# Peptides against a protein of PDB entry 6PSE, part 2

Target 1, 78 residues: chain A of PDB entry 6PSE
Amino acid sequence: PSEEEEYARLVMEAQPEWLRAEVKRLSHELAETTREKIQAAEYGLAVLEEKHQLKLQFEELEVDYEAIRSEMEQLKEA

## One batch from the design tools (peptide; aimed at target 1 I38, target 1 (a further copy) E36)

Design b1_p8_5_s4 (made by RFdiffusion4, then SolubleMPNN; its pose is not in this set)
Fold by OpenDDE base, seed 3:
Structure b1_p8_5_s4 (fold): chain B 78 residues (1-78), chain C 78 residues (1-78), chain A 8 residues (1-8)
Amino acid sequence: as target 1 above (78 residues)
Amino acid sequence: as target 1 above (78 residues)
Amino acid sequence: SEAERRAA
């Protein structure tokens, strides 16, 4: 049997004391994992915002670069 | 009592049938939340890599910009 | 990194 099937059998055959302990364990793991999920999501959002700001700076620099490049090209053609 | 205290009392007074159902519920939520955590982490990593590549492109453009700016400045001073 | 949270 798979680990899942074995676990299902364990739960089905367990006494109340084990079941209460398992509820406590799972509740703790769920709380921890939920916190970690939120932290990961917040981190991803922060990096996304940083990337967006960097993109804006990059686009501004591209405009400035093209302006100077164009001026220089015109001077060289005269 | 807090929701946590009420839940703790519920678990303590619950019959085996309720406890088994609660183990099943919590197991499902944990599996789902774990998947979501991993997805959030992977997304954050992907965005971080994109930001890093963008930063490299930005720095390259800065170097090119300064080169042209310097050349232009020298021409204007002559 | 957030990727390390998969191993925890």
Scores: peptide ipSAE 0.183, ipTM 0.832, DockQ to the pose 0.000
OpenDDE base, seeds 1, 2, 4, 5: peptide ipSAE 0.174, 0.140, 0.182, 0.155; ipTM 0.832, 0.831, 0.834, 0.834

Design b1_p8_6 (made by RFdiffusion4)
Pose (drawn by RFdiffusion4):
Structure b1_p8_6 (pose): chain A 78 residues (1-78), chain B 68 residues (1-68), chain P 8 residues (1-8)
Amino acid sequence: as target 1 above (78 residues)
Amino acid sequence: LVMEAQPEWLRAEVKRLSHELAETTREKIQAAEYGLAVLEEKHQLKLQFEELEVDYEAIRSEMEQLKE
Amino acid sequence: SFFEELLE
């Protein structure tokens, strides 16, 4: 029997004391995972923002580069 | 009376939590994998930005060298 | 959008 069918048998045939403990165990597991899930989403928003700021700082540097480059090309007529 | 024949509710709770835990895990993993992708993207962009900085300095110094 | 939904 696979671990899945063994567990299914345990839930449908175990005593209430065991069922209560499993409810309690899963409640802790869910609370912890919900905490991890939330931190992962916050981490995503933070790095998404960092990436956004970096993109702007990059495009700003592109403009400054073009301005200097444009003036140099003009000067090569001298 | 003996509504105490209620292991059926506990069994319903075990199943409910088991499913919620599974979806929460998928959401967590999915969220983590996205976070890693953004880090990879930001890394490529940081590398490109530092390249543009060097090139920018190269032609800021190459000009100004235009000196008369 | 996905991360905001998870934090809702």

Design b1_p8_6_s1 (made by RFdiffusion4, then SolubleMPNN; from b1_p8_6 with E5A E8A; failed a check: a repeat of another design)
Amino acid sequence: SFFEALLA

Design b1_p8_6_s2 (made by RFdiffusion4, then SolubleMPNN; from b1_p8_6 with E4R E8A)
Fold by OpenDDE base, seed 4:
Structure b1_p8_6_s2 (fold): chain B 78 residues (1-78), chain C 78 residues (1-78), chain A 8 residues (1-8)
Amino acid sequence: as target 1 above (78 residues)
Amino acid sequence: as target 1 above (78 residues)
Amino acid sequence: SFFRELLA
């Protein structure tokens, strides 16, 4: 049997005391995993915002660069 | 009583059938939350890599821009 | 946003 099947059997055959303990365990794991998910999401959002700001700066610099490059090219052609 | 205290009381007073159902519910929520956490982490990592690549490009462009700017400034001073 | 949805 798979571990999942074995676990399912354990749950079905478990006494109330074991089940209460399992509820507590799962609740704890859920709480921790939820916190981790939230942290990951918050971090990802922050990085995304930073990336966006950087992209804006990059695009502004590209415009400035092309302007100067073009001006320089014109000067070289004259 | 807080919702947490009420829930704790429910768990303590619950019958095996309710407890088994609660184990199943919590297991499901844990699985979903775990998937979401993993997805958030993976996406966050991807965004971080993209940001890093963009930063490298930005820094390269800054170097090129400053080179041209400096050259242009020299030409204007001459 | 993917991350915003996870935080909702």
Scores: peptide ipSAE 0.607, ipTM 0.876, DockQ to the pose 0.845
OpenDDE base, seeds 1, 2, 3, 5: peptide ipSAE 0.605, 0.607, 0.606, 0.604; ipTM 0.875, 0.875, 0.875, 0.875

Design b1_p8_6_s3 (made by RFdiffusion4, then SolubleMPNN; from b1_p8_6 with E8A)
Fold by OpenDDE base, seed 2:
Structure b1_p8_6_s3 (fold): chain B 78 residues (1-78), chain C 78 residues (1-78), chain A 8 residues (1-8)
Amino acid sequence: as target 1 above (78 residues)
Amino acid sequence: as target 1 above (78 residues)
Amino acid sequence: SFFEELLA
């Protein structure tokens, strides 16, 4: 049988004391995993915001660059 | 009592049938939350990579911009 | 966003 099937059988045949301990274990792991998920999401959001700000700065610089490039080209061609 | 204390008492007094159901519920939630955490981490990494590439492009453009700006300034001051 | 949904 698969590990999942073995675990399922264990749960079905388990005594209350084992089941209570398992509930406690799973609750703890769920709490930790949830916290980690939240932290990952918060970090991801922060990076997205940074990327967005950088994109805006980049686009502004592109505009300025093209303006100077164009002026320079005109001066050289005249 | 707090919700946590009430839950703890419920677990202590619960019958095996309830405990088995709770193990199943918690296992399911843990699996889902774990998947979400992993997805968040993967997406976060992708965004970081995009930001890094954008930063490199931005820095390259800054170099090009300063070069043209400097040349333009020299021409105007002469 | 994806991350905001995870925080909801």
Scores: peptide ipSAE 0.611, ipTM 0.875, DockQ to the pose 0.849
OpenDDE base, seeds 1, 3, 4, 5: peptide ipSAE 0.610, 0.610, 0.611, 0.610; ipTM 0.875, 0.874, 0.875, 0.874

Design b1_p8_6_s4 (made by RFdiffusion4, then SolubleMPNN; from b1_p8_6 with E4K E5K)
Fold by OpenDDE base, seed 3:
Structure b1_p8_6_s4 (fold): chain B 78 residues (1-78), chain C 78 residues (1-78), chain A 8 residues (1-8)
Amino acid sequence: as target 1 above (78 residues)
Amino acid sequence: as target 1 above (78 residues)
Amino acid sequence: SFFKKLLE
């Protein structure tokens, strides 16, 4: 049997004391994992927003650069 | 009592059938939450790397822009 | 977004 099937059998045959301990263990792990998930999501969102703002700044600079480049090119061709 | 204390009491007084169901519920939630945490971490890292690359490109453009701007300014002052 | 969904 797979590890998952073996675990399921263990749960079915377990005494109440073991089951209570397992609930406590799983509750603790879930709480910690949930906190970590939230932190990761919040951080990811922040970085995404920063990246977006940077992209806008980059595009603005590209426009300004092309304007000056074009003017400079015209002066050199004259 | 707090909700946490009430839950703890419920677990202590619960029948084996309820405990087994709770183990199953918590195991499922933990698996899903763990997957989401990992996905968030991986995506966050990807966005961070993209932001870093964009920052490098932006800095390169700033250098080029300042070079042309300076040259143009000199021409206008002459 | 993906991250916003995880925070719901």
Scores: peptide ipSAE 0.617, ipTM 0.875, DockQ to the pose 0.839
OpenDDE base, seeds 1, 2, 4, 5: peptide ipSAE 0.616, 0.615, 0.615, 0.613; ipTM 0.875, 0.875, 0.875, 0.874

Design b1_p8_7 (made by RFdiffusion4)
Pose (drawn by RFdiffusion4):
Structure b1_p8_7 (pose): chain A 78 residues (1-78), chain B 68 residues (1-68), chain P 8 residues (1-8)
Amino acid sequence: as target 1 above (78 residues)
Amino acid sequence: LVMEAQPEWLRAEVKRLSHELAETTREKIQAAEYGLAVLEEKHQLKLQFEELEVDYEAIRSEMEQLKE
Amino acid sequence: EFLESLLE
């Protein structure tokens, strides 16, 4: 029997004391995973923002580069 | 009376939590994998930005060298 | 949107 069918048998045939403990165990597991899930989403928003700021800083530097480059090309007529 | 024949509710709770836990895990993993992708994207962009800085300095110094 | 929805 696989671990899945063994567990299914345990839930449908175990005593209430065991069922209560499993409810309790899963409640802790869910609370912890919900905490991890939330932190992962926050981390995502943070790095998404960092990336956004970096993109703007990059495009700003592109404009400054073009301005100098445009001037230089004009100067090569001298 | 004996509504105490209620292992059926506990069994319903074990199943409910087991499913919620599974979905929460998928959401967590998915969120983590997306976070890694943004880090990878940011890394490529940081490398490109530092390249542009060097090139920018190269032609800021090459000009100004235009000196008369 | 997906990450914000996880924080709801």

Design b1_p8_7_s1 (made by RFdiffusion4, then SolubleMPNN; from b1_p8_7 with E1S)
Fold by OpenDDE base, seed 4:
Structure b1_p8_7_s1 (fold): chain B 78 residues (1-78), chain C 78 residues (1-78), chain A 8 residues (1-8)
Amino acid sequence: as target 1 above (78 residues)
Amino acid sequence: as target 1 above (78 residues)
Amino acid sequence: SFLESLLE
């Protein structure tokens, strides 16, 4: 039997006291995992925003660089 | 009473059939939330790597820009 | 976004 099947059997044969304890355990783990999920999502969104800002800065620098490069090229060709 | 206290009371007074159903529900939600957490973490890591690569590119462009800027400044001052 | 959808 799979671990899931064994667990399902355990749940089916368990006494109410064990079931209550398991509900408590699962509720706790769910709460923790939910917090971790939210934290991961928030962190990811923050990094996305940072990357976006960096991309904008990079594009601005590219424009400035191309302007100077072009000016330099014109000066060298003259 | 808080929602948590009401839920705790429900669990304490619940029949085994309800408790088994609740274990199943919580297990399902935990599995889903865990998958979402992992997916969020993986996505965040990917964005971090993208941001890091962009940062490196940006820093390289800054070096190139400063080099041309400095050269241009020297030419203008001469 | 996906990440936003994960926020409760």
Scores: peptide ipSAE 0.561, ipTM 0.877, DockQ to the pose 0.926
OpenDDE base, seeds 1, 2, 3, 5: peptide ipSAE 0.557, 0.559, 0.557, 0.560; ipTM 0.876, 0.876, 0.876, 0.875

Design b1_p8_7_s2 (made by RFdiffusion4, then SolubleMPNN; from b1_p8_7, 3 letters changed)
Fold by OpenDDE base, seed 5:
Structure b1_p8_7_s2 (fold): chain B 78 residues (1-78), chain C 78 residues (1-78), chain A 8 residues (1-8)
Amino acid sequence: as target 1 above (78 residues)
Amino acid sequence: as target 1 above (78 residues)
Amino acid sequence: SFLKALLE
């Protein structure tokens, strides 16, 4: 039997004391996992914002670069 | 009493059938939250990698820009 | 966004 099937059987056959303990355990794990999920989401959002700002800077530099490149090309052909 | 205190009392006084149902509920929520956490983490990592690549491109362009800027300055002073 | 949805 799979671990899942074995766990299901355990839950079905467990005494109330074990079940209460399991509820407590699962509640705790859920709370922790929820916190971690939120933290991961917040981190991802922060990185996304940083990437966006960097993209804007990059695009600005590209414009400036092309301006100088064009001027240089014109001077070389004169 | 707080909702948490009320919930705790409910767990203490609950029948086995309710407890088994609660274990099932919490297990499901934990599985779902875990999946969401992983998804958030994976997304954050992907964005981080994109930002890193963009940073490398930006730095390369800065080098090229300074090279042209310097050459232009030299030509103007000649 | 997905990230915002997770934060809600």
Scores: peptide ipSAE 0.241, ipTM 0.854, DockQ to the pose 0.884
OpenDDE base, seeds 1, 2, 3, 4: peptide ipSAE 0.231, 0.234, 0.239, 0.237; ipTM 0.853, 0.854, 0.854, 0.855

Design b1_p8_7_s3 (made by RFdiffusion4, then SolubleMPNN; from b1_p8_7 with E1S E4Q)
Fold by OpenDDE base, seed 4:
Structure b1_p8_7_s3 (fold): chain B 78 residues (1-78), chain C 78 residues (1-78), chain A 8 residues (1-8)
Amino acid sequence: as target 1 above (78 residues)
Amino acid sequence: as target 1 above (78 residues)
Amino acid sequence: SFLQSLLE
């Protein structure tokens, strides 16, 4: 049997006291995992925003660079 | 009573059939939330890597820009 | 975004 099947059997044969303890355990783990998920999502969104801002800065610098490069090229060709 | 206290009372007074169903529900939610957490973490890491690569490109462009800017400044001052 | 959906 798979671990999942064994666990399912355990749940089916378990006494109420064990089931209550398992509900408590799972509730705790769910709460922790939910917090971690939210934290990961928030962190990812922050990084996305940082990347977006950096991209905008990069594009602005590219424009400035191309302007100077073009001016320099014109000066060198003259 | 808080929602948490009410839920705790429900668990304490619940029949085994309800408890087994609750274990199943919580297990399902935990599995889903865990998958979402992992996916969020993986996505965040990917974005971090993209941001890092962009930062490196930006820094390289800054160096190139400063080089041309400096050269242009020298030419203008001469 | 996917990340935003996880917060909703």
Scores: peptide ipSAE 0.548, ipTM 0.876, DockQ to the pose 0.956
OpenDDE base, seeds 1, 2, 3, 5: peptide ipSAE 0.546, 0.548, 0.545, 0.547; ipTM 0.875, 0.875, 0.875, 0.875

Design b1_p8_7_s4 (made by RFdiffusion4, then SolubleMPNN; from b1_p8_7, 3 letters changed)
Fold by OpenDDE base, seed 2:
Structure b1_p8_7_s4 (fold): chain B 78 residues (1-78), chain C 78 residues (1-78), chain A 8 residues (1-8)
Amino acid sequence: as target 1 above (78 residues)
Amino acid sequence: as target 1 above (78 residues)
Amino acid sequence: SFLEELLK
């Protein structure tokens, strides 16, 4: 049988004391995993913000670049 | 009592059938939360890569911009 | 966003 099936059987045949311990274990793991999920999400959002700011700066530089390029082209053609 | 204390008491006094159901519930939530955590991590990594690529492009544009600026300055001073 | 939903 698969590990999942074996675990399911264990749960079905387990004594209350084991079940209570398992609830405690799972609750703890869930809490930790939830915290980790939140941390990952927060980090991702921070990076998104950084990327957004960088994009704005990039676009601003592009505008400045094209302005100078155009001016230079005019000077060279004069 | 706090919700945590109430829950703890519930677990202590619960019947085996409830405990088995709770194990199942918690297992399910843990699996889902774990998946979400992984997805968040993967997403964050992807955004980091995008930001990195953007930064490289930005730096390249800065180099080009300074080159043109310098050339234009020379032309104007001539 | 997905990330924002995870924070709820």
Scores: peptide ipSAE 0.529, ipTM 0.873, DockQ to the pose 0.976
OpenDDE base, seeds 1, 3, 4, 5: peptide ipSAE 0.524, 0.524, 0.526, 0.527; ipTM 0.873, 0.873, 0.874, 0.873

Design b1_p8_8_s1 (made by RFdiffusion4, then SolubleMPNN; its pose is not in this set)
Fold by OpenDDE base, seed 3:
Structure b1_p8_8_s1 (fold): chain B 78 residues (1-78), chain C 78 residues (1-78), chain A 8 residues (1-8)
Amino acid sequence: as target 1 above (78 residues)
Amino acid sequence: as target 1 above (78 residues)
Amino acid sequence: SFFEKLLE
């Protein structure tokens, strides 16, 4: 049997004391994992927003650069 | 009592059938939450790397822009 | 976004 099947059998045959301990263990792990998930999501969102702002700044600079480049090129060709 | 204390009492007084169901519920939620946490971490890292690459490109463009700007300014002052 | 959905 798979590890999952073995675990399922263990749960079915377990005494109440073991089951209560398992509920406590799983509750603790779930709480910690949930916190970590939220933190990761919040951080990811922040970085995404920063990246977006940086992209806008980059595009603005590209426009300014092309304007000056074009003017400079015209002067050199004259 | 707090909700946490009430839940703890429920677990202590619960029948084996309820406990087994709770183990199953918590196991499922933990598995899903763990997957989401990992996905968030991986995606967050990817966005961070993209932001870093964009920052490097931006800095390179700033250097090029300042070079042309300076040259143009000199021409206008002459 | 992906991250916003995780915060729901």
Scores: peptide ipSAE 0.623, ipTM 0.875, DockQ to the pose 0.751
OpenDDE base, seeds 1, 2, 4, 5: peptide ipSAE 0.620, 0.620, 0.622, 0.619; ipTM 0.874, 0.874, 0.875, 0.874

Design b1_p8_8_s3 (made by RFdiffusion4, then SolubleMPNN; its pose is not in this set)
Fold by OpenDDE base, seed 4:
Structure b1_p8_8_s3 (fold): chain B 78 residues (1-78), chain C 78 residues (1-78), chain A 8 residues (1-8)
Amino acid sequence: as target 1 above (78 residues)
Amino acid sequence: as target 1 above (78 residues)
Amino acid sequence: SFFEELLR
């Protein structure tokens, strides 16, 4: 049997005390995992924003670079 | 009482059938939340890598820009 | 990284 099937059987055959403990355990793990998920989402959003700002800065620098490059090219061709 | 305290009391007073159902519910939610957390983490890593690559490109462009800027400045001062 | 820790 799969681990899932074995666990299901354990739950079905378990005493109330074990079930209460398992509810407590699962509730705790769910709370922690939920917190971690939220933190991951928040940090992910922050990183996306940072990347976006960096992209804007990069594009601005590209414009400035192309302007100078073009001017330099014109000077060298003259 | 807080929702947590009320829930705790519910668990303590619940019948085995409810407890088994609750274990099943929590297990399902935990599995889903865990999957979502993992997906968020994987996505976050991808964004971090993208940002890192962009940062490297930006720094390279900065070097190139400063080189041209310096050369242009020298030409203008001459 | 933060995300790597979450994947462990």
Scores: peptide ipSAE 0.612, ipTM 0.875, DockQ to the pose 0.886
OpenDDE base, seeds 1, 2, 3, 5: peptide ipSAE 0.611, 0.608, 0.610, 0.609; ipTM 0.874, 0.874, 0.874, 0.874

Design b1_p8_8_s4 (made by RFdiffusion4, then SolubleMPNN; its pose is not in this set)
Fold by OpenDDE base, seed 4:
Structure b1_p8_8_s4 (fold): chain B 78 residues (1-78), chain C 78 residues (1-78), chain A 8 residues (1-8)
Amino acid sequence: as target 1 above (78 residues)
Amino acid sequence: as target 1 above (78 residues)
Amino acid sequence: SFFERLLE
């Protein structure tokens, strides 16, 4: 049997005291995992925003660079 | 009482059938939340890597820009 | 975004 099937059987055959303890354990793990998920999502969103701002800065610099490059090229061709 | 205290009381007073159902529910939610957390972590890492590459490109462009800017400034001062 | 959906 799979681990899932074995666990399911354990739950079905377990005494109330074990079930209560398992609910407590799972609730705790769920709370922690949920917090970690939220933290990961918040961090990911922050990084996305940082990347977006960096992209905008990069595009602005590209425009400035092309302007100077073009001017320089014109000066060299003259 | 807090929602947590009320839930704790519910668990303490619940019948085995409810407890088994709750274990199943919590296990399902934990599995889903864990999957989402992992996905968030993986996507967050990917975004970080993209941002890092963009930062490197930006820094390279800054160097090139400063080089041209400096050359242009020298030409204008001459 | 993906991350925003996870916060909902």
Scores: peptide ipSAE 0.626, ipTM 0.876, DockQ to the pose 0.819
OpenDDE base, seeds 1, 2, 3, 5: peptide ipSAE 0.625, 0.624, 0.623, 0.623; ipTM 0.875, 0.875, 0.875, 0.874

## One batch from the design tools (peptide; aimed at target 1 Q39 A40 V47)

Design b1_p9_1 (made by RFdiffusion4)
Pose (drawn by RFdiffusion4):
Structure b1_p9_1 (pose): chain A 78 residues (1-78), chain B 68 residues (1-68), chain P 9 residues (1-9)
Amino acid sequence: as target 1 above (78 residues)
Amino acid sequence: LVMEAQPEWLRAEVKRLSHELAETTREKIQAAEYGLAVLEEKHQLKLQFEELEVDYEAIRSEMEQLKE
Amino acid sequence: DSLLEELFS
């Protein structure tokens, strides 16, 4: 019997004391995972924002580069 | 009376929580994998930005060298 | 989840 069918048998045939403990155990597991899930989403938003700021800082530098390059090309007529 | 015959509710709760836990885990993993992808994207962009900085300095110094 | 919707939008 696989671990899944063994567990299914345990839930349908175990005593209430065991069922109460499993409810309690899963409640803790769910609360912790919900906490981890939330932190992972916050981390995503933070690195998404960092990436956004870096993109702007990059495009700004592209403009400053083009301005200098444009002036240099003009000067090579001298 | 004996509504006490209620292991059926506990069994319903075990199943409900087991499913919620599974979906929460998927969402968590999915969220983590996306976070790693942004880090990889940001890494590529940071490398490109530092390249542009060097090139920018290269032609700021090459100009100004235009000196008369 | 709204936080996840924000993250993946």

Design b1_p9_1_s1 (made by RFdiffusion4, then SolubleMPNN; from b1_p9_1 with E6K)
Fold by OpenDDE base, seed 1:
Structure b1_p9_1_s1 (fold): chain B 78 residues (1-78), chain C 78 residues (1-78), chain A 9 residues (1-9)
Amino acid sequence: as target 1 above (78 residues)
Amino acid sequence: as target 1 above (78 residues)
Amino acid sequence: DSLLEKLFS
């Protein structure tokens, strides 16, 4: 049997005391995993914002670069 | 009483049938939350890699910009 | 999850 099938059988045959303990365990793990999910999401959002700011800076530099390039082209043609 | 205290009391007084159902519910939520955590982590990593590539492109443009700026300065001084 | 929605939207 798979681990899932074995676990399902365990739950079906378990006494109330075990079941209460399992509820407590699962509740704790759920809380922990939820915190980790939130942390991951917050980190991802922070990086996304940093990327956005970098993109803006890049675009500004592109504009400046093209301006100078164009000016140089004009000077070389004169 | 807090929601947590009320829930704790419910678990203590619950019959086996309710407890088994609760184990199943919590297991499902844990699985779902785990998948969401992984998804968030994967997305964050992807954005981080994109940011890194953008940073490299930005640095290349900075080098090119400074080269042209310097060339223009020399031309204007001649 | 509002935080995940912010990240993925």
Scores: peptide ipSAE 0.231, ipTM 0.858, DockQ to the pose 0.928
OpenDDE base, seeds 2, 3, 4, 5: peptide ipSAE 0.221, 0.215, 0.224, 0.224; ipTM 0.857, 0.857, 0.858, 0.856

Design b1_p9_1_s2 (made by RFdiffusion4, then SolubleMPNN; from b1_p9_1 with S2P E6K)
Fold by OpenDDE base, seed 3:
Structure b1_p9_1_s2 (fold): chain B 78 residues (1-78), chain C 78 residues (1-78), chain A 9 residues (1-9)
Amino acid sequence: as target 1 above (78 residues)
Amino acid sequence: as target 1 above (78 residues)
Amino acid sequence: DPLLEKLFS
């Protein structure tokens, strides 16, 4: 039997004391995992915003660079 | 009493059938939340790598821009 | 969490 099937059998045959302990364990793990998920999402959002701002700055610099490059090339060709 | 205290009392007084159902519910939520946490982390990593590559490109463009800007300014001042 | 630690810590 798979580990999942063995666990299901364990839960089915368990005494109330074991079941209460398992509820406590799972509740704790769920709370921690939920906090970690939220933290990961918040950090991901922060990085996304930073990347967006950097992209805007990059595009602005490209415009400025092309303006100067074009002017310089025109002067060299004259 | 707090919601946490009320829940703790509910678990303490619950019959085995309720406890088994609660173990099943919590196991399902934990599995889903764990998957979502991993997905959030993987997404964050992808954005972080993209931001890093963009930063490198931006710095390269800044070097090129300053070179042309300096040359142009020197020509205008002569 | 090892993934969170790797990415953001």
Scores: peptide ipSAE 0.195, ipTM 0.854, DockQ to the pose 0.670
OpenDDE base, seeds 1, 2, 4, 5: peptide ipSAE 0.175, 0.187, 0.190, 0.177; ipTM 0.852, 0.854, 0.856, 0.853

Design b1_p9_1_s3 (made by RFdiffusion4, then SolubleMPNN; from b1_p9_1, 3 letters changed)
Fold by OpenDDE base, seed 3:
Structure b1_p9_1_s3 (fold): chain B 78 residues (1-78), chain C 78 residues (1-78), chain A 9 residues (1-9)
Amino acid sequence: as target 1 above (78 residues)
Amino acid sequence: as target 1 above (78 residues)
Amino acid sequence: DPLLAKLFS
């Protein structure tokens, strides 16, 4: 039997005291995992925003660089 | 009473059939939330890596830009 | 990143 099938059988045959303990365990794990999920999402969003700002700065610098490069090239050709 | 206190009381007074159903519900939610947490973490890591690569490119461009800018400034002062 | 590493542990 798979672990999942064994667990299902355990739950079906369990006494109320075990079931209450399992509810408590699962509730705790769910709360922790939920908090971690939110933290990961918030972190990802922050990095995404930083990346976006950096991209804008990069594009601005590319424009300025090409302007100077073009002017320099013209001077060298004269 | 807080919602948490009410829930705790419910679990303490619940019949085995309700408890088994609650274990099933919580197990399902935990599995989903765990998957979502992992997905969020993986996404955050990917964005972080992209940001890092972009930062390196930006810094390289800054070096090249300053080199040309400096040369141009020298030519204008001559 | 320590946060990401913790999530994958």
Scores: peptide ipSAE 0.181, ipTM 0.855, DockQ to the pose 0.247
OpenDDE base, seeds 1, 2, 4, 5: peptide ipSAE 0.176, 0.180, 0.176, 0.177; ipTM 0.854, 0.855, 0.856, 0.854

